Peptides against a protein of PDB entry 3QIS. Designs and how they scored, part 44

Target 1, 334 residues: chain A of PDB entry 3QIS
Amino acid sequence: PSLELSRREFVFENVKFRQLQKEKFQISNNGQVPCHFSFIPKLNDSQYCKPWLRAEPFEGYLEPNETVDISLDVYVSKDSVTILNSGEDKIEDILVLHLDRGKDYFLTISGNYLPSCFGTSLEALCRMKRPIREVPVTKLIDLEEDSFLEKEKSLLQMVPLDEGASERPLQVPKEIWLLVDHLFKYACHQEDLFQTPGMQEELQQIIDCLDTSIPETIPGSNHSVAEALLIFLEALPEPVICYELYQRCLDSAYDPRICRQVISQLPRCHRNVFRYLMAFLRELLKFSEYNSVNANMIATLFTSLLLRPPPNLMARQTPSDRQRAIQFLLGFLL

## One batch from the design tools (peptide; aimed at target 1 D181 F184 Y276)

Design b2_p19_1_s2 (made by RFdiffusion4, then SolubleMPNN; from b2_p19_1, 7 letters changed)
Fold by OpenDDE base, seed 5:
Structure b2_p19_1_s2 (fold): chain B 334 residues (1-334), chain A 19 residues (1-19)
Amino acid sequence: as target 1 above (334 residues)
Amino acid sequence: SEFEKIFSEIKKEIEELKE
């Protein structure tokens, strides 16, 4: 069997978080026999492509002289955004299109990724006084390394030595502040806040706005700004409540005193963000007559974002564990 | 409120970044 490919080199320019890009090509069976094609893993890989790439279809049959269109879809989700922001991964891959009893055809994927404040650590964002797109990639790496060291020092209850002229970190990320400021000013009376989805185009504009500027006003509807806050919290590489404290939060869920002690043990940035968000959400609950927001809805929604199970426990989370996690957060909303 | 206090403290730090 043999194939003719219309293209073998693909370039995805300016790839962004949550922005789908598509490139298409054709494969044709120029042989005299039916063939089965499939994208296959390289020798050391478990998957035929990186997590941000997909081929559609990824397998199929071609009769003699049959042609099929294949779409290469590039989409950076929450699962790939962090490793692309750090430069640990890049928009580069090689796909192997295999023919049963035939040849391998190699496709080259290349491009560039534009970093996002979404999927960046709270510690790095607290040190980042400019929009992420203004920060040199080399400085982003340094900020992540420094952020890791500061987190470890905080967990060990080490007093930050007044090490030299390092700029004082922000109390909370400017991006969280901007989102919450907008919601507090404009969305307290918004009917069905956090219950109505935002518009995808507005979400992209909000993300681009936060990545490139420090705006006076965030673009889009209150629903889009509210959903952008949820997406931001979901995309964090480590949740606002650190994974190390997850089990202790569940164990303390019915003791409000112990719950507050657990939160006091969070790294400074995480603790500040948690307190800020809880204070904001308590303020929204005062307007429940207007915005239809109640404590149970908010606790259920935000628990999955703020108090995520560690990756090794995600598959084992019981309904009891979820109820304890919700109860933990309710103790800060009531 | 507690929120307004926390918010005002942070607001000052963010406004200094816009100058």
Scores: peptide ipSAE 0.353, ipTM 0.916, DockQ to the pose 0.857
OpenDDE base, seeds 1, 2, 3, 4: peptide ipSAE 0.342, 0.344, 0.335, 0.329; ipTM 0.914, 0.914, 0.913, 0.910

Design b2_p19_1_s3 (made by RFdiffusion4, then SolubleMPNN; from b2_p19_1, 9 letters changed)
Fold by OpenDDE base, seed 2:
Structure b2_p19_1_s3 (fold): chain B 334 residues (1-334), chain A 19 residues (1-19)
Amino acid sequence: as target 1 above (334 residues)
Amino acid sequence: SEFQKLHEEIRKEIEALRA
């Protein structure tokens, strides 16, 4: 069997979080026999591509002189955003298009990723005084390393280094404050707040706005701004309630005193964000007659974002664990 | 409210980034 490929090199310029890019190419059976094609893993890889890449179709059958279009889809989800922001991974891959009883054809994928405040740690964002797109990649790496050290010092109750007043972390990430400021100003009376999805185009504009500026106003509908806050919280590499405290939150769910003690043990930035978000959500609940937001809805929605099970326990979460997690959060909303 | 006080405290930090 033999194939002709219309293209073998693909460049994905300016790849962004949650922005789908597509490149297409054709494969043609220029042989005399039918062929089956598939994308196969390279030696030592478990998958035929990196998590942010997909081929469609990834396999198929071609008669002699048949042609098929293949789409290469690049999409950075919450699962890839953190490793791309740090530069640990890059928009580079090699695909192996295999023919049964035939040859391998290599496709080169390249491009560049534009970093996002989405998928960046709370510690790094509290240190980040400028939009992430203004921060050199080298400094992003340093901020993540410093953030790890600050988390460890906070957990150990070590005295913070007397960092100069210019180096003092923000109380909360500017991106969280900007989203909450918009919602507080414009969305308190928004019907079905956090219940109606945003628009994908508006979500992309909000992400780009937060990555590139410190805006006075966030673009898009109240629903899109509300969803952007949810996406931000979901994309955090470490949830607002650190994984180390997850089980203690469940165990304390029916004791409001112990719940507050558990939260007091969070790293400073995480504790500040938790307190700030809970204060904001309690403020929104005062407008429940207008925005249809109630404590049970909010607790159910935000629990999965703020109090995520550790990756090793995610597959084992019981309905009882979920109910305890909701009850834990309810104790801060009521 | 508690929220308004905290939010306006943080506003000063954000406004200082725009200056």
Scores: peptide ipSAE 0.773, ipTM 0.983, DockQ to the pose 0.878
OpenDDE base, seeds 1, 3, 4, 5: peptide ipSAE 0.771, 0.772, 0.773, 0.772; ipTM 0.983, 0.983, 0.983, 0.983

Design b2_p19_1_s4 (made by RFdiffusion4, then SolubleMPNN; from b2_p19_1, 5 letters changed)
Fold by OpenDDE base, seed 2:
Order: structure tokens, then sequence, then C-alpha cells
Structure b2_p19_1_s4 (fold): chain B 334 residues (1-334), chain A 19 residues (1-19)
């Protein structure tokens, strides 16, 4: 069997978080026999492509002189955004299109990624005084490394951060403040807030706005701004409640005094964000007659975002653990 | 409110970034 490919080189320019890009090519059976094609893993790879790439179809049959269009889809989810923001991964891959009893055909994938404040650490964002697209990539790497070291120093209760020549970090990321400011000003009376989905186009505009500017106003509906806050919290490489405190939050869930003591042990940035979000959500609950928001709904929604199980425990989360996690947040909303 | 106090304190830090 043999194939003809219309293209073998693909370039994905300006790849962004949650923005789907598609490139298409045609394969043709120029042989005299039916063939089965499939994308196969390279040597030592578990998957035929990186997590941000997909081929559709990834396998199929072609009769003699048959042609099929294959879509190469690039989509950066929450699972790939952090490693692309840090430059640990890049928009580069090689796909192997295999023919049963035939040849291998190599496809080259290349491109560039545009960094996002989504999937960046809270510590790095508190130090980031400019929009992320204005920050040099070298400085982004330094900010992530410095943020990790400062988080560790804060957890160890070591020496007060020498207010060395480093600019004072923000109390909370500007991106969180901007989202919350919009919601407080315009969404307190929004019916079905956090219950109605946003628009995908508006979500992309909000992400691009936060990545490129410090706006006076966020674009889009109140529902899209509310969902953008949820997406931001979900995309954090470490949740607002650090993974090391997860079990202690569950164990304290029915003691409001111990819950407050656990939160006091968070790194300064995480603790500030947690207190700020809880104060905002308590404010939003005062408008429950207008926005249909209640403490149980908010606790259920935000628990999965703020109090994530560590990756090694995700597969073991019980219904009891989920209920304890919800109860932990309820103690800050009531 | 407690929220308005915290939010207004942070607002000063954000306005300083626009200058």
Amino acid sequence: as target 1 above (334 residues)
Amino acid sequence: SEFEEIHSEIAKEIEELKE
C-alpha cells in the first residue's frame, strides 16, 4: 500500500489558551489495494501526539483512489497551559502516519505559543505588575522560579522576606481584582450568576484582554466574566488552597476555628486571594434575591476550583471527601 | 463592607499600575 499526502509541514501561529486552531490536509490511496492508516506513537512515547494536538480521523480505511481529509486540531486546555507558559513545552511535534504493511509518513508540527495569565501561578502574578504579554519570556521564567522559592520560604516560617530590592508583590493578582471588580459593579443583580454559561467568543476576548492590558472595563456579559473567573481558578497550576493543606481542610471541615487556622498557614498570596474571594462571595450572597445565588450552590461550585485534591489523590476522592470539602467552604460563606 | 474595604485597598495598588 502507498499514500500521497497533500502536505507534511504544519505551522500554528499565535496559539492561545482555549483557542482552537485547525489545519487540514488530504491523504490519497494511490495504490491498487485497500489500506488502513493510523497515527502511531514514536519510540518511547505513550501517545501519537502531545496533549495539545489531535488528529481527526486518527485512523481509517482507504479504498484504491479514495481520499480523506485529516484535521490537525491544536487546543491548549488547562492541562497544557502551565507547561507552555513556562516554555517547558513548545508548539512542536512530529506525527507518524503509519500504513498497515506499508510505509511511515512523517508530519512536522511547529508554531508559537502566546503566554497567558491563565495557568500562571498566583505568586508569579502577584509580582507581575504588567500584562503577561508585555513581560519578556526570560522574566516569566525568573518570576516562576522566584515565586516557588518565596512560597517555600513562607511555608517554612523562615526569616521574614527581606524586603530586598524586589518590588513589593501585589496583595492579589491584578487579573483576579479586575474580574471581581467587574462582577461586584455589574453582576450583583445578575439573574442566574455562575449558573448560566458564558459565550465562548466573549471568554476568548476576556482572556486576551487580561493577557494584554489592565482595562477599565472587561468585555462580555456578566455570565462570561463570571465563567472567566471560574476558568482562571481552574487553570491555576496550584489551587488557591495549596495541595499540602488539602487533607487538613477536610479534617477541619466541621470546626470553623480550625478551618481559619488552616487558612492562616497558606502562603501570603494564596491566603490573600482566598480571603478576598470569600469576602466577595459573602457580598454576592447578600443579593441572592436578585442573582439566585445561594451558599450551597457557591460552595459546591467553588470547592472543585479552590480545594482540589493533590494529583496523586484525585482518583481516590470519595463522596465523603467532596462533602467535607464543601462543608469547609460553607464555613467561610455563612 | 469587609469586601469593599479590601477591594478598595487593592484598587489603589491597581491604579498605580496604570500610571
Scores: peptide ipSAE 0.735, ipTM 0.979, DockQ to the pose 0.937
OpenDDE base, seeds 1, 3, 4, 5: peptide ipSAE 0.732, 0.733, 0.732, 0.733; ipTM 0.978, 0.979, 0.978, 0.979

Design b2_p19_2 (made by RFdiffusion4)
Pose (drawn by RFdiffusion4):
Structure b2_p19_2 (pose): chain A 293 residues (1-134, 168-310, 319-334), chain P 19 residues (1-19)
Amino acid sequence: PSLELSRREFVFENVKFRQLQKEKFQISNNGQVPCHFSFIPKLNDSQYCKPWLRAEPFEGYLEPNETVDISLDVYVSKDSVTILNSGEDKIEDILVLHLDRGKDYFLTISGNYLPSCFGTSLEALCRMKRPIRERPLQVPKEIWLLVDHLFKYACHQEDLFQTPGMQEELQQIIDCLDTSIPETIPGSNHSVAEALLIFLEALPEPVICYELYQRCLDSAYDPRICRQVISQLPRCHRNVFRYLMAFLRELLKFSEYNSVNANMIATLFTSLLLRPPPSDRQRAIQFLLGFLL
Amino acid sequence: MTSEELEEAIEEQMELLEE
């Protein structure tokens, strides 16, 4: 049971939020007998690697002496973006490739991460007047830029918030917001609209903070009480919520053109603005509908 | 754009949407 590896060290340079990277290598069974390989957790872990990293394939069978290409894939999603933004985690790791009844092969993962305004808290973004990788703002300039673009160009946009944008443009929009305060956000209206949804989803703290979440559901049927729960939010969260509710009510005026109705808004934005740490789903859309109408 | 212009633009747009 022996393996030959084309390489054991891998570098993921300039890793960005939601941008896929692949570092490929070849495994060859140079032994005389067939072998089983698999990636294993390091002593006392649950997984063999961190969430932003994946092996494809992560296990297999090799006769003597067939070869197999292994793809080490890095993808920073909403699950890891904040800890990598913060520096609580780094683009580094060790993969232990394990031969069943044999040697262990140690693969070193290194590289660097570029922080994004996406996955950054509303509070920190309101305290940063310049792009992240170039008195506080009432709302983060990034969300204002996205909404400003949609307000200017997308009020009459067919199927707004119902058609997915382009992956390439989403990344261009994110990098644009990370590095600049542009005159125009690049990309189609559908891409800018989806980038807004991704921005809300990637927030480490939702627009409606987690501890106020349950109170919102309980209060879902009293508009006086719902507004008061909103008053308990920190200034930046309260402002973003009010700002988005006003923006969505503005879009509802052009529903005959942009097909944006209360039904779609409620089911789309409720889960983004009001996340927990069923029929609660119903009180939640009721909570949000109370503001839209 | 300057920081002052940015703050004014954000305020003005939020007020406009509230109306």

Design b2_p19_2_s1 (made by RFdiffusion4, then SolubleMPNN; from b2_p19_2, 7 letters changed)
Fold by OpenDDE base, seed 2:
Structure b2_p19_2_s1 (fold): chain B 334 residues (1-334), chain A 19 residues (1-19)
Amino acid sequence: as target 1 above (334 residues)
Amino acid sequence: MSDEELEEAIERFIQELEE
């Protein structure tokens, strides 16, 4: 069997969080026999591509002189955004197109990723007074390392943060402030807030706006701004309630005093963001006659975002654990 | 908005929501 490929080199310029890019090429059976093709893992890889890449179709049959179009789809989800923001991963891959009883054909994937405030830690964002696209990539790496060290120091209660040498971090990330301030000013009376999905184009504009500027007003509908807040919280590498406190939140769910004590043990930035979000959501609930928002809906929605099970427990979350997690948040909304 | 104006706006808004 033999194939002819129309292209073997692919460049994905300016890859962004949640923005789908597609490149197409053709494969033609220039042999005299039917062939089966498939994308296969390289030696030591479990998958034929990195998590942000997909081929469609990834396998198929070609008759002699048949041609098929293959789409290479690049999409950075919440699962890949953090490692791309840190530069731990890059928009580079090699695909192996295998023919049954035939040859391997290599495809080169390259490109560049544009960092996002989405998928960046709360600790790093509290140190970023400028939009992430204005921050040198070298400084982003340093900010993530410093953020990890501060989280660890805060949890260990060991050394007072030496307030002396580094610029004072923001109390909350400016990106969260911008989203919440916008929703507070313009969305309190919005019917079906957090129930109606945003527009994909508006979501991309909001992400780009937060990554590149400190706007006076966020673009898009109130629904898109509300969904952007949910996406932001979902994309956090560490949830607003740190994984270390997850079980304690569930165990305390029916004791409001213990719940407040658990929250007091969060790292400063996480604690501030949690209090800030709960204050905003309590304010939003005062307008329930206009926005159709109720405490049970909000608690159910935000529980999956704020109080995520640790990755090792995610597959084991029971309906009882979910109900306890909802009850934990309800104690801050009522 | 300057970095100082942003920090003051964040601090004020947090205070207004906690009262």
Scores: peptide ipSAE 0.063, ipTM 0.788, DockQ to the pose 0.841
OpenDDE base, seeds 1, 3, 4, 5: peptide ipSAE 0.043, 0.042, 0.038, 0.043; ipTM 0.776, 0.765, 0.744, 0.770

Design b2_p19_2_s2 (made by RFdiffusion4, then SolubleMPNN; from b2_p19_2, 7 letters changed)
Fold by OpenDDE base, seed 5:
Structure b2_p19_2_s2 (fold): chain B 334 residues (1-334), chain A 19 residues (1-19)
Amino acid sequence: as target 1 above (334 residues)
Amino acid sequence: MSEEELEKAIEEHIRKLEE
C-alpha cells in the first residue's frame, strides 16, 4: 500500500492559551489495494502526539483512489499551558502516519507559543509587575526558579524576607486584582453572576488583555470577566490552597478556628490571594438580592478551583470529601 | 501605571475589602 500526502510540514504561529488553530491536509490512496492508516507513537512515547495536538481522524481506511482530509488541531488547555509558559515544552512535534503493511510517513509540526499569565504560578505572578508578554523568556525562567525558592522558604519561615523595595513581590497578582477590582466595581448587582457563561470571544479578549497590558478597564461583559476569574483559578499549576494542605482543610472543615490556622500556614502569596478572594466573595454576598449569588453556590463553585485534590487523590475523592471541602470554604463566606 | 502605583492600588483594594 502507498499514500500521497498533500503536505508534510505544518507551522502554527502565535499559539495562545485557549485559541484553537487548525491546519488541514489530504491523504490519497494512490495504490491498487485498500489501506488502513493510523497515527502511531514514536519510540518511548505513550501517545502519537503531544497533549496540545490532535489529528482528526487519527485512523481510517482508504479504498484505491480514495482521499480523506485530516485536520491537525492545536489547542492549549489548562493541562498544557504551564509547561508551555515555562518553556519546558514547545510547539514542536513529529507525527508518524503509519500505513498497515506499508511505510511510515513523517509530519513535522512547528511553531511558537505566546506565554500567558493563565497557568503561571501565583509566586511568579506576584514578582511579575509587568504584563507577561513584556517579560523576556529568560526572566520568566528566573522568576519561576525564584518563586520555587520562595515557596520553600515560606513553608520553613512564616516571616517575610526583608526584600529590597524594587524586588518586593506584589501582595496578590495584578491579574487577580484587575479581575476582582472590575467585578467589585461593576458586577455586585449583576443578575446571575457566576451562573451565566461568558462569551468565548470576550474571554479571549480578556486573556489577551491581561497577558499584554495593565488596562484601566477589562473588556467584555461582567459574565465574561467573572468566567475569566474562574478560568484563571482553574489554570493555576498549584491551586490557591496548596496541595500539601488539602487533607488538613478536609479534616478541619467543621472547626472554623482550625480552618483559619490551616490558611495561616499557606505561602504568603497563596494566603493573600485566598483572603482577598474570600473578602471579595463576602462583599458579593451582601448583594444577594440583586446578583442571585448565595454562599452555598459560591462555595460549591470555588471549592473545585481553590481546594483541588492532589493528582494522586483525584481518582479517590469521595462525596464526603467534596462536602468537607465545601464546608471548609463556607466557614470563610459566612 | 508605575510599579509603585500598582503596588499601592493593590494594597488599597485589599484594605477596602477587609473593612
Scores: peptide ipSAE 0.592, ipTM 0.960, DockQ to the pose 0.853
OpenDDE base, seeds 1, 2, 3, 4: peptide ipSAE 0.577, 0.577, 0.585, 0.583; ipTM 0.958, 0.957, 0.959, 0.958

Design b2_p19_2_s3 (made by RFdiffusion4, then SolubleMPNN; from b2_p19_2, 8 letters changed)
Fold by OpenDDE base, seed 3:
Structure b2_p19_2_s3 (fold): chain B 334 residues (1-334), chain A 19 residues (1-19)
Amino acid sequence: as target 1 above (334 residues)
Amino acid sequence: MSDEELEEKILSFIEKLEE
């Protein structure tokens, strides 16, 4: 069996969070026998490609002189955004197109990723006074490393860190401030807020806006701005309530005094973001007659975003644990 | 918006929400 490939090198320029890119190529059976093709894992890999890449179709049959189009799809989800933002991973891969009883064909994937404030840590974003696209990638790596070290110090030390000659961090990320300030000003009376989905084009514009500028106004509908806030919270590498406090939140869920003590143990930026979001959501609930928002809906929605189980416990979350997590958040909304 | 203006806006907003 033999294949002819129209192309073997693919470049994905300016890959962005949640923006699908596609490159197509053709494979043709230039042999005299039917053949089966498949993308196969490299030696020691479990998957034929990185999580942000897929081939469609990834396998198939070709009759003699048959041709098929294959799409290479690049899509950065919440699952890949953090490692791409830090430069730990890159838009580079090698695909192995295997022909049954034939040879392997290697495809080279390359490109560049444009960093996003989505999927960046709260700690790094608090140090980032400029839009992320204005920050050199080398400085982003340093900011994430420094942010991790300061988070650990803030958890261990009751004393305010004597912030040396480094620029004083923001109390909350500018990106979350912009989103919440917009919603507070313009969306409190919005019917079906957080219940109606945003427009995908508007969501992309909002993400690009926050990554590249500090706007006076966020573009798009109130629904798109509201969904952008949810996407931002979902994409955080560590949730607003740090994983270390997850079990303590569940254990305290029915004691409002202990709940407040648990929140006081959060790193400064996480604690500030939590308080800021709770204050906003309490304000939004005053307008329930107009916006159809209620405490149970909000608690159910935001609990999955703010109070995520640690990765090692995700598969073991019980309905009781979920209800305790919701109850914990309700104690700050009521 | 300057970095100082941004910081002031963020601080002022947090203070208003904690009241």
Scores: peptide ipSAE 0.084, ipTM 0.783, DockQ to the pose 0.673
OpenDDE base, seeds 1, 2, 4, 5: peptide ipSAE 0.075, 0.045, 0.052, 0.046; ipTM 0.781, 0.760, 0.766, 0.763

Design b2_p19_2_s4 (made by RFdiffusion4, then SolubleMPNN; from b2_p19_2, 7 letters changed)
Fold by OpenDDE base, seed 5:
Parts: sequence; C-alpha cells; structure tokens
Structure b2_p19_2_s4 (fold): chain B 334 residues (1-334), chain A 19 residues (1-19)
Amino acid sequence: as target 1 above (334 residues)
Amino acid sequence: MSDEELERAIEEHIRKLEE
C-alpha cells in the first residue's frame, strides 16, 4: 500500500486556552490495493498524540484512488493548560500515520502557546501583579517554584510572610478580584445568574482580557462573566480547597465549627480565595428574589469546582461523598 | 493601575464583602 499526503508539516501559531485551531490535509491512495491507515503511538507513548491534539478521522480505509480529508485539531482544555503554562509541555508533536502492511508517514506539529491565568496556580497568581502575558516565561517558572515553596511553608507554619512591600503577594489573584468585583457590581440582580450559560465568543474575549490587561470593566454579559469565574475555578491545577483537606471536609461536613477549622488550615492564598468567594456568594443570596439564586443551587455548582476529589478518588466518589461535600459548602452560605 | 493601587483595591473589596 502507498499514500500521497498533501502536507506533512503543520504550524499552530498563537495557541490559546479553549480556542480551537484546525489544520486540514488530504491523504490519497495512489496504490493499486485498498489500504487501512491509522495514527499510531510512538515506541514510548501510550497515545498517538498529545492531549491537546486530535486527528479526525484517526483511522480509516481507502480504496485505490480514494482521497480523504484529515483534520488536525488543536484544543487546550483544562487538562493541558497547566503543563503548557509552565512550559513543561509545548505545541510540538510528531504523528505517525501507519499503513497496515505498509510504511509509516511522519507528520510534524509545531507552534507556540500563549500563557493563560486560567490553569495557573493560586500561589503564582497571588505573586503575579501584572497580566500573565506581560510576564516573561522565565519569571513564570520562578513564580511557580516560589509558589510551591510558599505552599509548603504555609502548610507547616501559619507565619505571616515578612516580605518586603514590593514582593508581598496579593490577598487573592487579581483575576478572581476582577471577575468577582464585576459580578458584585453588575450581576447581583441578574436573573438566572450561574444558570444561564455564557457566549463562547464572549468567554474567549474575557479570557484574553484577563490574560493581557487589568481592565476597569470586563467585556461581555453577566452570564459570560459568571461562567468565566466557573471556568477559572475548574481550570485551577490545585482546587481552592487543596486535595490534602478533601477527606477532612467530608468528615466535618455536619459540624460547622470543625469546617471552619479545616478551612483555617488552607494555604494563605487558598484560604483567602475561599473566604472571598463565600462572602461574595452570601451577598448574591441576599438578592435571591431577583437573581433566582439559592444556597442549594450555589452549593451544588461550586462544590464540584472548589472541593474536587483527589485524582485517585474521583472514580470512587459516592453519592454520600457528594452530599457531604455540598453540606460542607452550605455551612458557609447559610 | 499601579501594584499598590491593585493591592488596595483587592483589600478594600474583601473588607466590603465581609461587612
């Protein structure tokens, strides 16, 4: 079997979080026999591509002189954003297009990723007083390393950092403040807040705005700004309630005093973000007659974002565990 | 917005939500 490929080199410029890019190419059976093609893993890989890349179709049959279009789709989800932000991964891959009983064809994928505040740690964002795209990549690496060290120190020692005024971390990430301040000012009376989805175009504008600026006003509808807050919380590498405290939150869910003690043990930035979000959500609940928001809805929605099970427990989460997690948050909303 | 203005704006908003 033999194939002709219209292109073998693909460049994805300015790849961004949640922005789909597509490149297409054709494969043609220029042989005399039917062929089966498939994208196959390289020798040391479990998958034929990195998590942010997809081929469609990834396999198929071609009759003699048949041609098929293949789409290469690049999409950075919450599952890939953190490793791309840190520079641990890059927009580079090699795809192996295999012919059954034939030869391999190599496709080169390259490009660049634009960092996002989405998928960046709370600790790094508290140190980041400028928009992430103004920060040199070398300094992002240093901020992540420093963030890890400060998380460890804050877990061991509740000592206030005696950092010089220039190096003092923000109490909460500026991105969370921008989102929450906007919602507090403009969305308290918004009907169906957190129940109506935002617009995908507005979400992309909000993400780009937060990555590149410190705006006076966030663009888009209140629904899009509300959904951007949910996406931000979902994309965090470590949830607002650290994985280490997950089980203790469930165990304390019906004791409000113990719940408050568990939250007091969070790293400073995580604790501040948790308290700030709970204060904001309690304020929204005062306007329930206008915004149709209730404590059970909010607790259910935010539980999956703020109190995520550790990856090793995700597959084992019982309905009882979910109810305890909801009850834990309800104790801060009521 | 300066870094100091940003810090103050965050601190003021946190305080306002806790009142």
Scores: peptide ipSAE 0.606, ipTM 0.963, DockQ to the pose 0.851
OpenDDE base, seeds 1, 2, 3, 4: peptide ipSAE 0.595, 0.595, 0.600, 0.596; ipTM 0.961, 0.961, 0.962, 0.961

Design b2_p19_3 (made by RFdiffusion4)
Pose (drawn by RFdiffusion4):
Structure b2_p19_3 (pose): chain A 293 residues (1-134, 168-310, 319-334), chain P 19 residues (1-19)
Amino acid sequence: PSLELSRREFVFENVKFRQLQKEKFQISNNGQVPCHFSFIPKLNDSQYCKPWLRAEPFEGYLEPNETVDISLDVYVSKDSVTILNSGEDKIEDILVLHLDRGKDYFLTISGNYLPSCFGTSLEALCRMKRPIRERPLQVPKEIWLLVDHLFKYACHQEDLFQTPGMQEELQQIIDCLDTSIPETIPGSNHSVAEALLIFLEALPEPVICYELYQRCLDSAYDPRICRQVISQLPRCHRNVFRYLMAFLRELLKFSEYNSVNANMIATLFTSLLLRPPPSDRQRAIQFLLGFLL
Amino acid sequence: SEWKERKEKMEKEAFSEES
């Protein structure tokens, strides 16, 4: 049971939020007998690698002496973007490729991460006047820029918030917001609209903070009480919530053109603005509908 | 412009809102 590896060191340079990278290498069974390989967790872990990293394939069978290409894939999603933004984690790791009844092959992962305004807290963004990778703001300039674009160009946009944008444009929008305060956000209305949804979803702390979440559901049927729960939010969260509710009510005025109705808004935005750490789903849409109408 | 004045009014109302 022996393996030959084309390389053991891999570099993921300039890793960005939601931008896929692949570093490929070839494994060849140079032994005399067939072998089984698999990636294993390092002593006392659950997984063989961190969440932003994946091996494809991660296990297999090789006769002597067939070869197989292994793809080491890096993808920073909403699960890892904040810890990589913060520096609590780095683009580094060790993959242990394990021959069943045999040697271990150690693969070193290195590289660097570029922080994004996506996955960054509302509080920190309101405290940053300049782009992240160039008195506090009432709302983050990034969310204002996305909403400002949609308000200007997308009020009459067919199927707004129902048609997915383009992956390439989403990334251009994110990089644009990370590095600039542009005159115009690049991309179609559907891309800008989806980038807004991704922005809300990627927030480390939702627009409605986690501890107020349960109170919101309990209070879901009393509009006076719902508004008071909103008052308990920090200034930036309260402002973003009010700003978005006002924006969505503005879009409802053009529903005959943009097909944006209360049903779709409630089911789309409730889970983004009001996340927990069932029929609670119903009190949640009721909570949000109370503000829209 | 019309759209800009409407957006500024909306922002003002949203940020000045009281409970």

Design b2_p19_3_s1 (made by RFdiffusion4, then SolubleMPNN; from b2_p19_3, 11 letters changed)
Fold by OpenDDE base, seed 2:
Structure b2_p19_3_s1 (fold): chain B 334 residues (1-334), chain A 19 residues (1-19)
Amino acid sequence: as target 1 above (334 residues)
Amino acid sequence: SHMDERLAKLKEEAFSAVD
């Protein structure tokens, strides 16, 4: 069997969080026999491509002189965004197009990723006074490393050594402030807030706006701004309630005094963000007559975002654990 | 409310560090 490929090199320029890009190519059977093609894992890889890449179709049959179009789809989800923001991964891959009883054809994938405040740590974002796209990539790496060390010091209750002339971190990320301030000003009377989906085009505009600027006003509908807040919280590498406190939140769920003590043990940025969000959500609940938002809905929605099980426990979350997690948040909303 | 004052203060503290 033999194939001809219309293209073997693909460049994905300016890849962004949640923005789909597509490149297409043709394969043709220039042999005399039918062939089966498939994308196969290389070496010791479990998958034929990186998590942000897909081929469609990834396998098929071609008769002699038959041609098929293959789409290469690049999409950065919450599962790839953090690793791409840090530069640990890049928009580079090699695909192996295998022919049964034939040859391997190599496809080169390349490109560049544009960093996002989505999928960046709360600690790093509290150190970023400028939009993430204005921060040099080298400084982003340093900010993530310094943020990890500061989180660790905060958890260990180590006395801050010299508060040298390092610029004081923000009390909350500017991106969270912008989203919550918009919702507080404009969305308190919005019917079906957090129940109606945002528009995908507006979500992309909001993400790009937060990554590139400090706007006076966030673009898009109140529903899109509300969904952007949910996406932001979901994309955090470490949830607002750190994984280390997850079990203690469940254990304390029915004691409001212990719940407040658990929250007091969060790193400063996480504790500030949690208290800021709870204050906003309590204010939003005062307008329940207008926005149809109730404490049970909000607690159910935000529990999965704020109080995520540690990765080792995700597959073991019981209905009882979920109910305790909801009850924990309800103690801050009522 | 004490929470509204805290929300306002957290907002002010977030932006006063950006200027």
Scores: peptide ipSAE 0.027, ipTM 0.647, DockQ to the pose 0.122
OpenDDE base, seeds 1, 3, 4, 5: peptide ipSAE 0.009, 0.019, 0.021, 0.019; ipTM 0.499, 0.626, 0.615, 0.638

